Peptides against a protein of PDB entry 3WG5. Designs and how they scored, part 117

Target 1, 218 residues: chain A of PDB entry 3WG5
Amino acid sequence: LAKNIVYVAQIKGQITSYTYDQFDRYITIAEQDNAEAIIIELDTPGGRADAMMNIVQRIQQSKIPVIIYVYPPGASAASAGTYIALGSHLIAMAPGTSIGACRPILGYSQNGSIIEAPPKITNYFIAYIKSLAQESGRNATIAEEFITKDLSLTPEEALKYGVIEVVARDINELLKKSNGMKTKIPVNGRYVTLNFTNVEVRYLAPSFKDKLISYITD
Target 2, 218 residues: chain A of PDB entry 3WG5 as posed
Amino acid sequence: LAKNIVYVAQIKGQITSYTYDQFDRYITIAEQDNAEAIIIELDTPGGRADAMMNIVQRIQQSKIPVIIYVYPPGASAASAGTYIALGSHLIAMAPGTSIGACRPILGYSQNGSIIEAPPAITNYFIAYIKSLAQESGRNATIAEEFITKDLSLTPEEALKYGVIEVVARDINELLKKSNGMKTKIPVNGRYVTLNFTNVEVRYLAPSFKDKLISYITD

## One batch from the design tools (peptide; made by RFdiffusion4, then SolubleMPNN)

Design b2_p16_2_s3 (from b2_p16_2, 10 letters changed)
Fold by OpenDDE base, seed 4:
Structure b2_p16_2_s3 (fold): chain B 218 residues (1-218), chain C 218 residues (1-218), chain A 16 residues (1-16)
Amino acid sequence: as target 1 above (218 residues)
Amino acid sequence: as target 1 above (218 residues)
Amino acid sequence: MKVVPLEPISFETKKV
């Protein structure tokens, strides 16, 4: 029986245009191979709103399920990472990770202080994050509070509140628990039931360009 | 006689993934309309290397000539902006603008101090910027010095040293001066002679998303 | 993945 392929790729660091390129490359590879899914091991403190929105769009346009896995323990899907997760087909978190803290900021002043976003921007992202939650059948109230209260959640809390779908310690447990689950958003216009029986796990390495840029942005 | 269309779009602020999206959108619109060229009025202090490289690639893949115009007076094509310019089919600068200062950095510390890029990264971008200059028939020595000396040039200097092709005060002068010039890099595998006789100038406005992100990234 | 800011980048890391 032809083994279904599941790709695993790591995305670590700030969400940037390069992060978009990583998502695009990884998803494209998995699409080309007609993978059952791609798991993105995500560890991000956040990043740029533009890159985030593009990544969300790229995920939504994916021909295969994109699973965001907040991994390893100690990792976060903070800020932009939360939006990306909410825009994905399935969210998993490892124990000891976090999600949330989504309040937009204009940046940091020269002294390292946060420059607050004007209400117009904050309200835009409230609407946006709520939309992501609603479209994915996730908790839009909590999604809003990720901004309005700068709320951060544990995996257990996020699962409890219906923000995420799986708590998993590793890839094997993730595959096991998510097997038979439906995607939270459509793939090619349909909700897909994940089939992780008899899968080959393929790890995608960062490209040379990816490594270079990772070295430069971290 | 069917008027040739020249699109003009403004890109201002930091070079980011959103900036890539702006370039992509603007160029795509101009491509769809078979425009004679698109002029990008560029004012940037620099930005991300990844976004920059993607923008350069997008320009190089353009089906139409992409003219980078450092505009208005007081604007710069600094850092990443210089790379983008060097990757384009024609560079123009308005009086009172600048180009250069291309030394890569890893970022800014919390105190606002520059985090220097390691030699490996610096050398990579030296090779890259020199390649852009060489491919476009521009001054590769000066391109290197944009990094090694963090050199910045006036329009007059940049023209003198063969870094740029045109000094122009406005769009009309740019069109006049660049009319009949050949692109410095190929369009669809061929060097194109610009025809700005009887052109309609169409200004592209930023999308709502563009405006939002510009507001957020500035 | 480190994004190399090319100077002069005023890194206002606008983070979401």
Scores: peptide ipSAE 0.030, ipTM 0.266, DockQ to the pose 0.120; fails the geometry check
Fold by OpenDDE base, seed 2:
Structure b2_p16_2_s3 (fold): chain B 218 residues (1-218), chain C 218 residues (1-218), chain A 16 residues (1-16)
Amino acid sequence: as target 1 above (218 residues)
Amino acid sequence: as target 1 above (218 residues)
Amino acid sequence: MKVVPLEPISFETKKV
C-alpha cells in the first residue's frame, strides 16, 4: 500500500523574505508529491511583518496541510512566528518551547531602544492576529494579549488556552497525537482530517541557498 | 524653456523589500516625467542582502540617472547602503556622514552576538562589491576593504579614495558640483552627462505607506 | 480593503 508521505523541514532564525522562499520551496515540494502534510520545525525569535504575512498567505494557499511544530526544546515561535503558527493548519509545540510576544515594533533606534509602533499599527496587528485566531478556531482573546500584554506562553498554557492543538516531544509523538485531527483552516476550501497511519517521513534538507541564508540570518 | 526636472526623495532606515518598493516607486515617477535625474537622500544602517541586490538591479535598470546622496549630516550609507551607493550612477555625501562597514553577517544569535558569515558568503560579497566598484569606475580595493576590514570612511576619505564623486552640504551644492559630471554607470547603455542648469527640484513625499513603513523600520 | 501597512514591521523579540 502506497505510504502517505509526510515531509519534515526546519525553518530557523529570523522571519525574512528568504524565510518566505524556504516556506514556499518546502510546501511546493510537499504539494508536488501529494504529501499527507508538511511539518515545519519552527524556531524563530520573530522577524519582518511583510515576510510574515506572505508566509501566512502561502500557508493558507497550500494544497496540503502545513503543520507548524515549535521544535526543538528551547525553540520559540516568537512574534512573527506566532502569527505564522496561527495562520497554519495545525500548531504543535515541544515541551520547553514558547509562543507569543507579538507586540509590533517599528524597529530599534540608533541607541538600540525599541521604537514603539503607533497605535494605528498596533491596532492593525491586533485585528490581524485576531482574524488568524478566529479563522483557525483558536483563542482570539489570547491572540490579542500576545500583542497588548506581550504575552508568551508555554506549550501547556497554549494548549490549555486553545492556542495550539498538540504538545509533542518529537515527530513520532506529533504524528501519533495529530492523527485523525482536522485541520484548523481549510485545505482547498475543505477541512482535512489528517491521516498519519502508515506514513513515510521524509526530511527536507535546506538547500545550499537555504543553509547559506539561514547561516546569514542566524 | 522647459526646466529639466530633478526629483529628490528620502529613503531612511533599514534596507528591506519595502525599501525596494520605495526605490521602485521613486525612480518610476522620475522616469515617467523624463527627469534629468533622481536624487535619493539615503540614511541607512544596512539591511537585507536580497533587498539590496534588487535595489541595485533596479537602479541599474533605471531610465534616468539615480544619485545616491548620503544625507543629512549624521546619516550613513552603511553596509547594504554602501552596496546600493556603489551600484548607482553617482554617489554624493554630506559632511559628517559615513559609508562602508560592509561585512556580511548571517545575523544575530539568540544571545545577540553576530553570527559571522562563512567564508563562502563573505567571498561572494567581496566579489559582488568589487564588481559594483569596477563597473562604476570606483575604488575596488577599498570596496573589498569595506568587507575585509569592515572599513568605514568619511566623505572626505571616500572622495579621496575614489569611492564617491561628490561631497556636498545640501541639494543646491550637490546640483552645482555634479553638473556636467558623467554618470559612473550607463543609463540605457550610455553614460550620461548630467545637466543641472536651469533645473526644477521636485521633492517626492513618501507615500503614506512609505511613511508608515519608515516609521516601522525606524 | 484593509490597507495592510506594508511597513517592515519587525516582530523580533530580540534586538538585531
Scores: peptide ipSAE 0.020, ipTM 0.269, DockQ to the pose 0.210; fails the geometry check
Fold by OpenDDE base, seed 3:
Structure b2_p16_2_s3 (fold): chain B 218 residues (1-218), chain C 218 residues (1-218), chain A 16 residues (1-16)
Amino acid sequence: as target 1 above (218 residues)
Amino acid sequence: as target 1 above (218 residues)
Amino acid sequence: MKVVPLEPISFETKKV
């Protein structure tokens, strides 16, 4: 029986292997406490594809629902952040946030210009992002366009197009709106109905290591 | 009882979150088969500190011995690779390889120059690398100098100074030389004596994802 | 978030 606990943790900055560690640590804590869910407040400009794919896999292996919440206002789930969101059990966005811009790049040239990925890589990620959307019952056409058109959406647009499930101003509104929703992907092989009635919200702080690396990576 | 199996897998290129996934996947396969050990053939110029620290942690949590083998000739365990090696149960190097150059950097400027890390970060990694060396009974002074002097060593020097345990030309020589050695760190809380008598060597191939990302990261 | 690249390779964030 899930304790009436919902964990909230923040992940901000570039998606890296350290970001994976943060996801892993936060989800593990919530799993150990048999939380109803964990909400990850996500604000990322993107990052590494490999870290992203590992994070998606870690979310999919979670013993509890993982809600990605693009928060606070002004935040983004850009690039890798969009993939992570699409791989999660529920996506929420705050007003004034964005999602999308998923075109893979090889990096930046010495002059700061984008080095484009070859078609084989782009096509791989098109297939990958579409699979995430399809598996979660989200808009696969828009998921593809996040790459092919480098599309970015507002929360209202993303909700309208069936990319996300909730627009919420804060954690309380998110819990209220998502109460009774089914997860978009299975938890331990089953779709879970979220029960946020009389839940305690617990905030997880970054570890000392998290603070140090975030300071270094920002 | 360990099956008379030793797994061998290759990790080449930059240390990233994907590299973590490779380590995790490879070690997990070897754990599931109750292998005597896994040998990771490592060739890396370094990479991300966060990914490195996660890889070290994953190795330390391994249910079986993880041997880092700097291979083939011409390969390096540079920067992050050195940390990973120092965090492992046994380090081997092939002739013509190198280890070291562990000074942390923030990145490269637009002109390709190194952006130095502030003293607080450098000091953190000095403490970290020394702890890895001390915990594994390896030369902590040299580990520090990998940072403070950006020192790189040959296999023969590294062996002489007590940084590594084995110099071997190939997997067969590695198995022969390391047979009967104790792991430099515990496996499941115990130092394990390696038994490479009559072992089957199984090579693990990169996943399709591994191949794709390695192609993108190189 | 500055990735402390351990030399020699600073991860240019391959952004996806």
Scores: peptide ipSAE 0.028, ipTM 0.243, DockQ to the pose 0.124; fails the geometry check
Fold by OpenDDE base, seed 1:
Structure b2_p16_2_s3 (fold): chain B 218 residues (1-218), chain C 218 residues (1-218), chain A 16 residues (1-16)
Amino acid sequence: as target 1 above (218 residues)
Amino acid sequence: as target 1 above (218 residues)
Amino acid sequence: MKVVPLEPISFETKKV
């Protein structure tokens, strides 16, 4: 029986135009192989709003489910990472990770202080993040509070509040728990039921060197 | 019986000259009040090397013990944060936090790619981080690997490897567990035994508005 | 010694 392919790639660091290119490349590879899904292991403190919005759009345009997995333990989907997660087909978090802190800023002053965004900009991102939450059937109230209160959540809290869908220790547990779940946003205009029975896991390196590992989920 | 005072302050975000000013102000307040210690709740993805080195120096010059507490769950002492922690009198981590990823970079290109540091610079920081670890009786081999392998650790791993001293869920548990511990570096030329019996916890806000909470540790 | 930023570097651009 043909194995379903699941790609796994790591994206770490600031959200930038380079990060967009990484998302685009990884998703494209997985699309070309008609993967059941791609899992993006995300660890980010945040980044640029423009790049973030482009990444969200790229995810929404994906021909396959894009699962954002905040991993490993200690990782965060902070700021821009939260937006990206909320724009994805499924969100998972490892124990010991965080999500939130989405308040936009204009940058840092020469002394390293935060330059606050004008209310108009903050309000724009409130509307934007709420839309992502609403479109994905996630908690839009908490999404707003990620900005207005600079709220950060644990995986357990995020799951409880309906911000995320899965808490998983590793890829195997993620696949097992998310098997049979429907995507929170459409894939090619349709909500997809994930099938992670008898899957081949393909790890994408930044250099596109693949490592193959097989998993069987019951 | 006079309560020992412990100050708690939060430092979140990038390590910059502003962050130095925050450290300096918070420590100074605690010094002026002859606090038993100051706990800095640290959540940072990293920052500037110059600011980091200045912060380390400020901690080393502190008249009171400076405890770096990677908190809350989901927080990190990443990159510059790891150096700061290793330069401190005691390191604690909350469950679900991370430490490490210390490889220096020159910055980000316009496309958001990392501009790698020249070997001479990387080697400088290897020597520097190893010195911090050695001086504090922490694992210098792992400290090097934080750079050479961009290694990141969980609290459990960091404790196991002898990188940190305490895993604690909250301030109360931190105080309880660290009570009677000796500082890992000298305070005013002497290693201090921490006394967290019958303590008054004073929270410093960025605006220097204080919130007072009392704890009794046996 | 030239100041070397440690990851992540703050960008002066609009951030979230």
Scores: peptide ipSAE 0.021, ipTM 0.233, DockQ to the pose 0.133; fails the geometry check

Design b2_p16_2_s4 (from b2_p16_2, 10 letters changed)
Fold by OpenDDE base, seed 2:
Structure b2_p16_2_s4 (fold): chain B 218 residues (1-218), chain C 218 residues (1-218), chain A 16 residues (1-16)
Amino acid sequence: as target 1 above (218 residues)
Amino acid sequence: as target 1 above (218 residues)
Amino acid sequence: MEVVGLEPISFPVVKK
């Protein structure tokens, strides 16, 4: 039986294999407690493609709804973060946040210039991001443009274009606005109507290891 | 006028943007001195695809021959290292070294298992590695199998199959055996006959920065 | 020796 519990956890920094571990840990805790949902407060400038794809897969395998919340104001779901958001059950953004800029790159040259990914790689991720959008009933054209035009959107634009579902200032407003919404992708093969009536909010702290790795990679 | 000088420098560890900087620095020094060639003693388990492609490009743009020497015994030109070797003007290996294992991966799962690259990415790198082999007159079939079969070869096998040009125990034997060989790819648009008659060997040390980064990434 | 595979595509880290 779903407990009227919602977990909230923060993931901040680059998307790496460690970030996957964080997602897995947080979701597992929430699953074990039969939470109504978990909200991930996401602030990322991007990161690794492999870790991103693993995170998306972990979200899709979740036994509970995973809500990506781009928070606080000033945060972004940039690059890899956009893919993760598009792969989740619900996307929310706080005012003053951004989403997009999803072009795959091979890295940076010595002069700090971007080394462009070969067209075949770029096209792979175009197809991938479009699939995430399509599966979730979100705007696949805009998802493609996150790559092809290096598009970044405000919360208001993202909502208007059907990329995200909620603009919220805080967790309380998020819970209020998302109450009664259906998940954009299935949970255990079924679309779930979110019920945040009289929920208890539980915050998960990063592990000591999580804190240390974040410090080293920042 | 080419000075009878051959530079030797070591590149050890993961292929990263920093490794590109090392290649660029070493080659630039040798170019400035109008060296006959530069030998890179390579020992790498692999690394980033972007850095690898940049390194290949930097080698191809070199004003002097760049020889990749898999050295010392126990070293490998694994994964990204194989691509770099196949993109160079001459490949040498010491006894007890290896080359190959070029399958692109997205990374590692939490359980340490390899996350396979999507077929589109794998096929991109198959085409890429075959192009390097073909351009250099090396065995493109074996180059493909470095990916498709995760093939690794000994120096003797690599020589036999036409992947590399020289098996040598040390720099002196390398210079002796490669003397009079033509570069496998052009230098400034021309295939160069290597002349190692009465050459001075100059060793380049890694910069302090190079040493520090190697320590952190190892 | 762990053969570190071709680490695929990184996405730009937009430093704020």
Scores: peptide ipSAE 0.025, ipTM 0.410, DockQ to the pose 0.600; fails the geometry check
Fold by OpenDDE base, seed 3:
Structure b2_p16_2_s4 (fold): chain B 218 residues (1-218), chain C 218 residues (1-218), chain A 16 residues (1-16)
Amino acid sequence: as target 1 above (218 residues)
Amino acid sequence: as target 1 above (218 residues)
Amino acid sequence: MEVVGLEPISFPVVKK
């Protein structure tokens, strides 16, 4: 019986326009091959709001389920990464990872201090992140606190509070635990029940450009 | 008689955290050598607000005059580039360049359309750009219109309206025309009269990293 | 285009 394909790709580093291109490329490959899902192993300290919003939109427009997997241990879905996760079809985290710290900033000062965003910007992103949480049936109160309290959570806390859906040590455990789960947002207008009973895992390698940018952003 | 040094460096592409590092590196070199000034040949379509604000701050903290020179012909100081220019000690433009289009955006949609910034963000940057113009004695009304009307100007228009100080075809003409001009903002708390009567021009080359990022951002 | 940053500071790599 033709095995359903699950793609796995890594996106590491700051969220930029290039990160959008990586998401787009990876999701497109998985769409073209009619994959059951794509798992994005995400490790990001944050990034640009524009790129983040575009990535969220790209995920929402995906023809296949996009699973954000905060991986490996030590990784984070920080700041922009949390928004991306909340915009996805399923969030998984490995033990030893973190999620949150979503306060918008205008940037870092020359001395490395955070330039706080004006209240108007903060309020916009509060509304935005709450919308992502609500649309995905996730904890909108905690989503707001990711901004207002600059809250960060462990996988266990995130699961407990209804921020994420799965805690998994590896891809195999992720597939096992997420099998039979419904996507938290629609795929092509419908909530999809994930079927990982007979799947082939395919890893997508970063392009040369991806490697180069990763090298620059690390 | 020991010639005063004028450094010239190129900054091309999107305004990012790396662009800040480029500005910082170039200005630091010029400061260390007690240069009369540094000329930044700027060609940018825009970029990040945070990086832009940090660059403006770095320019304002410079121990030497920082001249933004929109160069070569065909180049622009668009969006973030306009803010950077308005935050600098002197703005020059080559014929065939442009300045303006400063409307803040949240980003580009997947289809390439602009995601408009909320009015609150727009108003913040209106206040910010007007402040830069006012502090530098430049046309704050036009600075506002760079946002509200998404206005772009030619060098001749920008000069006419009091947005910029110099139209120059090359570095030699720039030095000639700017000789004896006062900086539009202070250097170490004082307005400096530029002295380019007996100067040596030194070009700063992009680092390998600069070249690599330029290659990626182009 | 002025892009508002989100915490933590993302270092956007400008894509070619």
Scores: peptide ipSAE 0.027, ipTM 0.526, DockQ to the pose 0.153; fails the geometry check
Fold by OpenDDE base, seed 1:
Formats: structure tokens, C-alpha cells, sequence
Structure b2_p16_2_s4 (fold): chain B 218 residues (1-218), chain C 218 residues (1-218), chain A 16 residues (1-16)
């Protein structure tokens, strides 16, 4: 039986291979405890495409619902973060956050200018992000515009356009508003109706390694 | 006047933004001291394309010759490392090292399988690597095959095919063999004839930050 | 030594 337990963990910063390890660890812990869900408080400016794709795949393979929560106010699910969100079972945003700006790049030049990706890369990720949106029943047109227009949305716009499912100020409001919602993608082949009635919230702390890496990368 | 000083520094591991910082720091130190050259002892399995391109650009902007030395025996300039080498003023390899395997990938799947890059990305990097080879007067056909055939070469093959300039067992042999060679690309708009007669070798140690990052990433 | 392929694709890091 699934426990009336919801895990909450924070993932902040650039999307890297280490970020994948964090997702994997956090989801695995929650899976092992048969949690009702895990909420990932996400604040990212973007990062690596490979790590992003691996994270999306890890979320899709999760034995429990993975809720991406763009939190706290001032946070973003920018660039790679948007793909991660669109690959998840439920997206929530706090007021004062943002989502979008998904145009792929090859990198930054020494002068800080963007090195443009060739059209084929852009087209690949257009197809990819549209697929994520379609699979999750989210707005594929807006998902495409996250790339083609480098569009960024407020929580209110994202909700209005059907990109995300919830706007919530905190974990308690998130749990309240998402209670009874169906996951936007299957969990183990089945859409799950979230049950956040009388749930215990368990916070996952970063590992010592996480703290050390964050200290070095910050 | 250029000092009869040659700096030597080691860069080991994956090519990342931090690797760029290492290259920048090392080259800057050598530039500030008006060194005859800097030798970068390179051992890399590859890494990020953006970091690689930035490193290549940093090398090309160097006020002094940057010699890439694939060292020690057992080391490689694989993938991104090959691009870096081809972007440098002189390439040397120690016996028992390798160069090549430059096929771009999007990343690795969760099962460890390679995520293939779309043909346009591959074609972009074919054009890029051929450009590096052509600009440096190195074998552009073999450079292309580093991608199209995922070709890897021994030092002897790389020398034979005109990919690299020197095979040397150690720094002393490298200095001896490269003395009087012209750089394969300009330094400040001019091809430089290397003068390694009566040079002092100065080793650059990794910073404390370098050591800490290496410890964490390893 | 496992060859780590070139990972050419990144997404912009929106620096605040």
C-alpha cells in the first residue's frame, strides 16, 4: 500500500550529471518508501541537454508520481528546467516564478555571446518538447514557442495556457490544490489520482556530497 | 622579449567549463611572464562541446604558443581533446597514447547507451574539425574520419598522417624535437618559430580549487 | 578509458 507520505526535495542550480544523480537519489528514496509522491522544488536557469534528457527519462520511469514545483518565489524552471517539468507527472509553480526559454544552444562564446545551435538541433528539440507536451496532455504549441520565440511564462499564463497544472504559494497549498488530480503521464502504466489527504511531508536533505558540490559550483 | 621559459601544466579528465578555466588560467600566467610557450599535458576522454569550443578559441587567442602534449603514456586526447589539439599551435603525443574518436553525441541514456546526435550536428562538427585541421595545416581527411569512422590513432599513425607534429617520450624530448618548429597556427597573427634552446621549465600546479573540484568530480 | 563523446548541446543558462 502506498503510504500517506509525500517527499519534498530541493534541486537548485544548473542541470548537470550531478543533478541527474540528485533526481535519481531522491526519487529512489521515495520509491523505496512507497510514497504517494515526491515534490521536487526546482530552481534552475538551465543546463545540459543530456542530463536533462536523462532526468526526464528517470522521471518517466518513476514508480511514484514526481511533481515538479517551481519554488520559491523568484525561482525558475528555465531552459532545461522546462523540459524536466514537461516530462513530469504534475507541474506546479509558485507566484513570482517563471518557466520557458527553451532554445537550445551550443554554448557561450568567450565574449558571453550565445553560440547558436544549427537548425537541425533546434528542430530536434522542438520535436522533443512537443512530444513531452503531447504525452502529458499539455499545450504543445506553447511548448514549441518556448523554443521558437524563447518564450517565458508567468505561473498564471502557464496555467491559463495549459502548460502547468497548479499555482501554489507553498507546499501546503500545493498539496491541497493537487489533491485528487490525475497525473499527466502514467506511473507504471497507469494514471494515478493523487491522494494528499492526511499526508505526512518528509523533507529530503541534500547529501554531504550535494552540499560540497553546491559549495564548489556556486 | 620572450623569456627562455616554458610553462608546463596538466589538464586531466573531462572537458568542462572548469577545464576552460584551467586553460585560461594557465595560458594567462604564461602570457604574463612572456613565456616562449606553454605545454599542456592533456589526458581527456572527452566532454562538453561548448567548453571545447571555448578552449579552442582561448588557445587561438593566446599571446604565446600553446602546445598540446598527450601525456603520460596511457593518456588520450579523445573526442573533445582531439578538437582542442587540432586548435593548438603544436601537437605532441607520448608513445602509448591515443587521439581521435570525435563523433558528437547528445549524451548517454540511463542504460549507458549513446544517444546519437542528429546528422546536422554531426555535419556541423565535421565542418568544424575540418576547419581546425585546414587552418593548422593538418590532415583534414583524417580529422573528418575521427568523426565519420570514430577513428582513433596511435602517435605514430597521427604523425604519419600529418595530424600531429611530434612524438616524444617526455618534456625534454618534446622540447628537443619541437625546437625550431613553426607553430601550425599564428600567434598574434604571426607564425612563431619555437626556440627551446636553453629554456627553463616551470611547472604550474593545480590551484586548491582545482584539487578540490578534481576530488569531487573524480 | 571510456571515450566520453562530445555533448554539443546545452541549454542557455539564464544568469540572473
Amino acid sequence: as target 1 above (218 residues)
Amino acid sequence: as target 1 above (218 residues)
Amino acid sequence: MEVVGLEPISFPVVKK
Scores: peptide ipSAE 0.029, ipTM 0.443, DockQ to the pose 0.842; fails the geometry check
Fold by OpenDDE base, seed 5:
Structure b2_p16_2_s4 (fold): chain B 218 residues (1-218), chain C 218 residues (1-218), chain A 16 residues (1-16)
Amino acid sequence: as target 1 above (218 residues)
Amino acid sequence: as target 1 above (218 residues)
Amino acid sequence: MEVVGLEPISFPVVKK
């Protein structure tokens, strides 16, 4: 019997327009193959707000479930990464990872200090992150505190507070634990029940272009 | 005989993730109606790099031609707007508009001064903007100078140097002048010849959400 | 481009 395909791809580093391109490429490949899902192994300190929002939109337009997996241990879904996670069909985290710290900034000063965003911008992103949480049935209060308090959570805390759905050590444990779960947001207007009982895991590598861009942005 | 539909929508203000959402919504509507093209009346001082790149990608994924029209007189496709234009199927400008000034920055300091981007980021966007120009058969040298010299051009200069395809005073003149032109980049893998001989122009208004976001970001 | 980011890289907004 033809096994259901689950794609896995890694996205590491700052969230930029190139990160969007990676998301788009990876999801498109998985869509074309009618995969059961794609898992994005995410490790990001943050990045651009617009890229983040575009990534969220791309995820929400996916024909298949997109699972954000904060991986490996030591990784984070910080700042923009939290928004992306909250906009996805399922969030998982590995032990020793973190999520949160979502306060918008204008940038860094020459001395490396943070330039704070004006209240209007901050309030905008508060409303936005709360909407993502609400639409996905996740904790909107904590989502707000990711901004207002610059809160960061462990996987266990995030699970406990209803920010994420799974804590898993690896892809195999993630597939096991998420099997039979419903997506937190619709796919093509429907909440999908994930079926990982008979799956083949296929890893997608960064393109040469992706590698080059990552090399330039690092 | 059923007239070919050309959609027109306005995008004004800073390029953000919400601007991406507007592009996506407008293009999607036009795609669903199998429009001959969509014209985006663009007036932007710039904005976010990631949103810009996502918009470019969305345009390039369009099932129909996307025409960027820098309009009305006094408008600009500044900074991020130039990249968007260079990524589109056709660029037009009204007299009294401008294009260029594409140097990336990290942001603004508290006193309103520009925080310069590090050379690595600048070089990345030089490569990126040159690629957009080359792929669209436009002037890559001028595209580079939009960054290196912070160059801005008039419509007539931009046309002369092969940055844009049309100078037009209004939509009717744009349709007349662009009729029979080929797109500068492919649509679904093919260069499309525009047919505006028997068209109905339909204007798309911003959604309530778009208006609210614009109000918050202004 | 103006960066509003969580860590924004922006492009200058050309003020008219």
Scores: peptide ipSAE 0.067, ipTM 0.358, DockQ to the pose 0.267; fails the geometry check

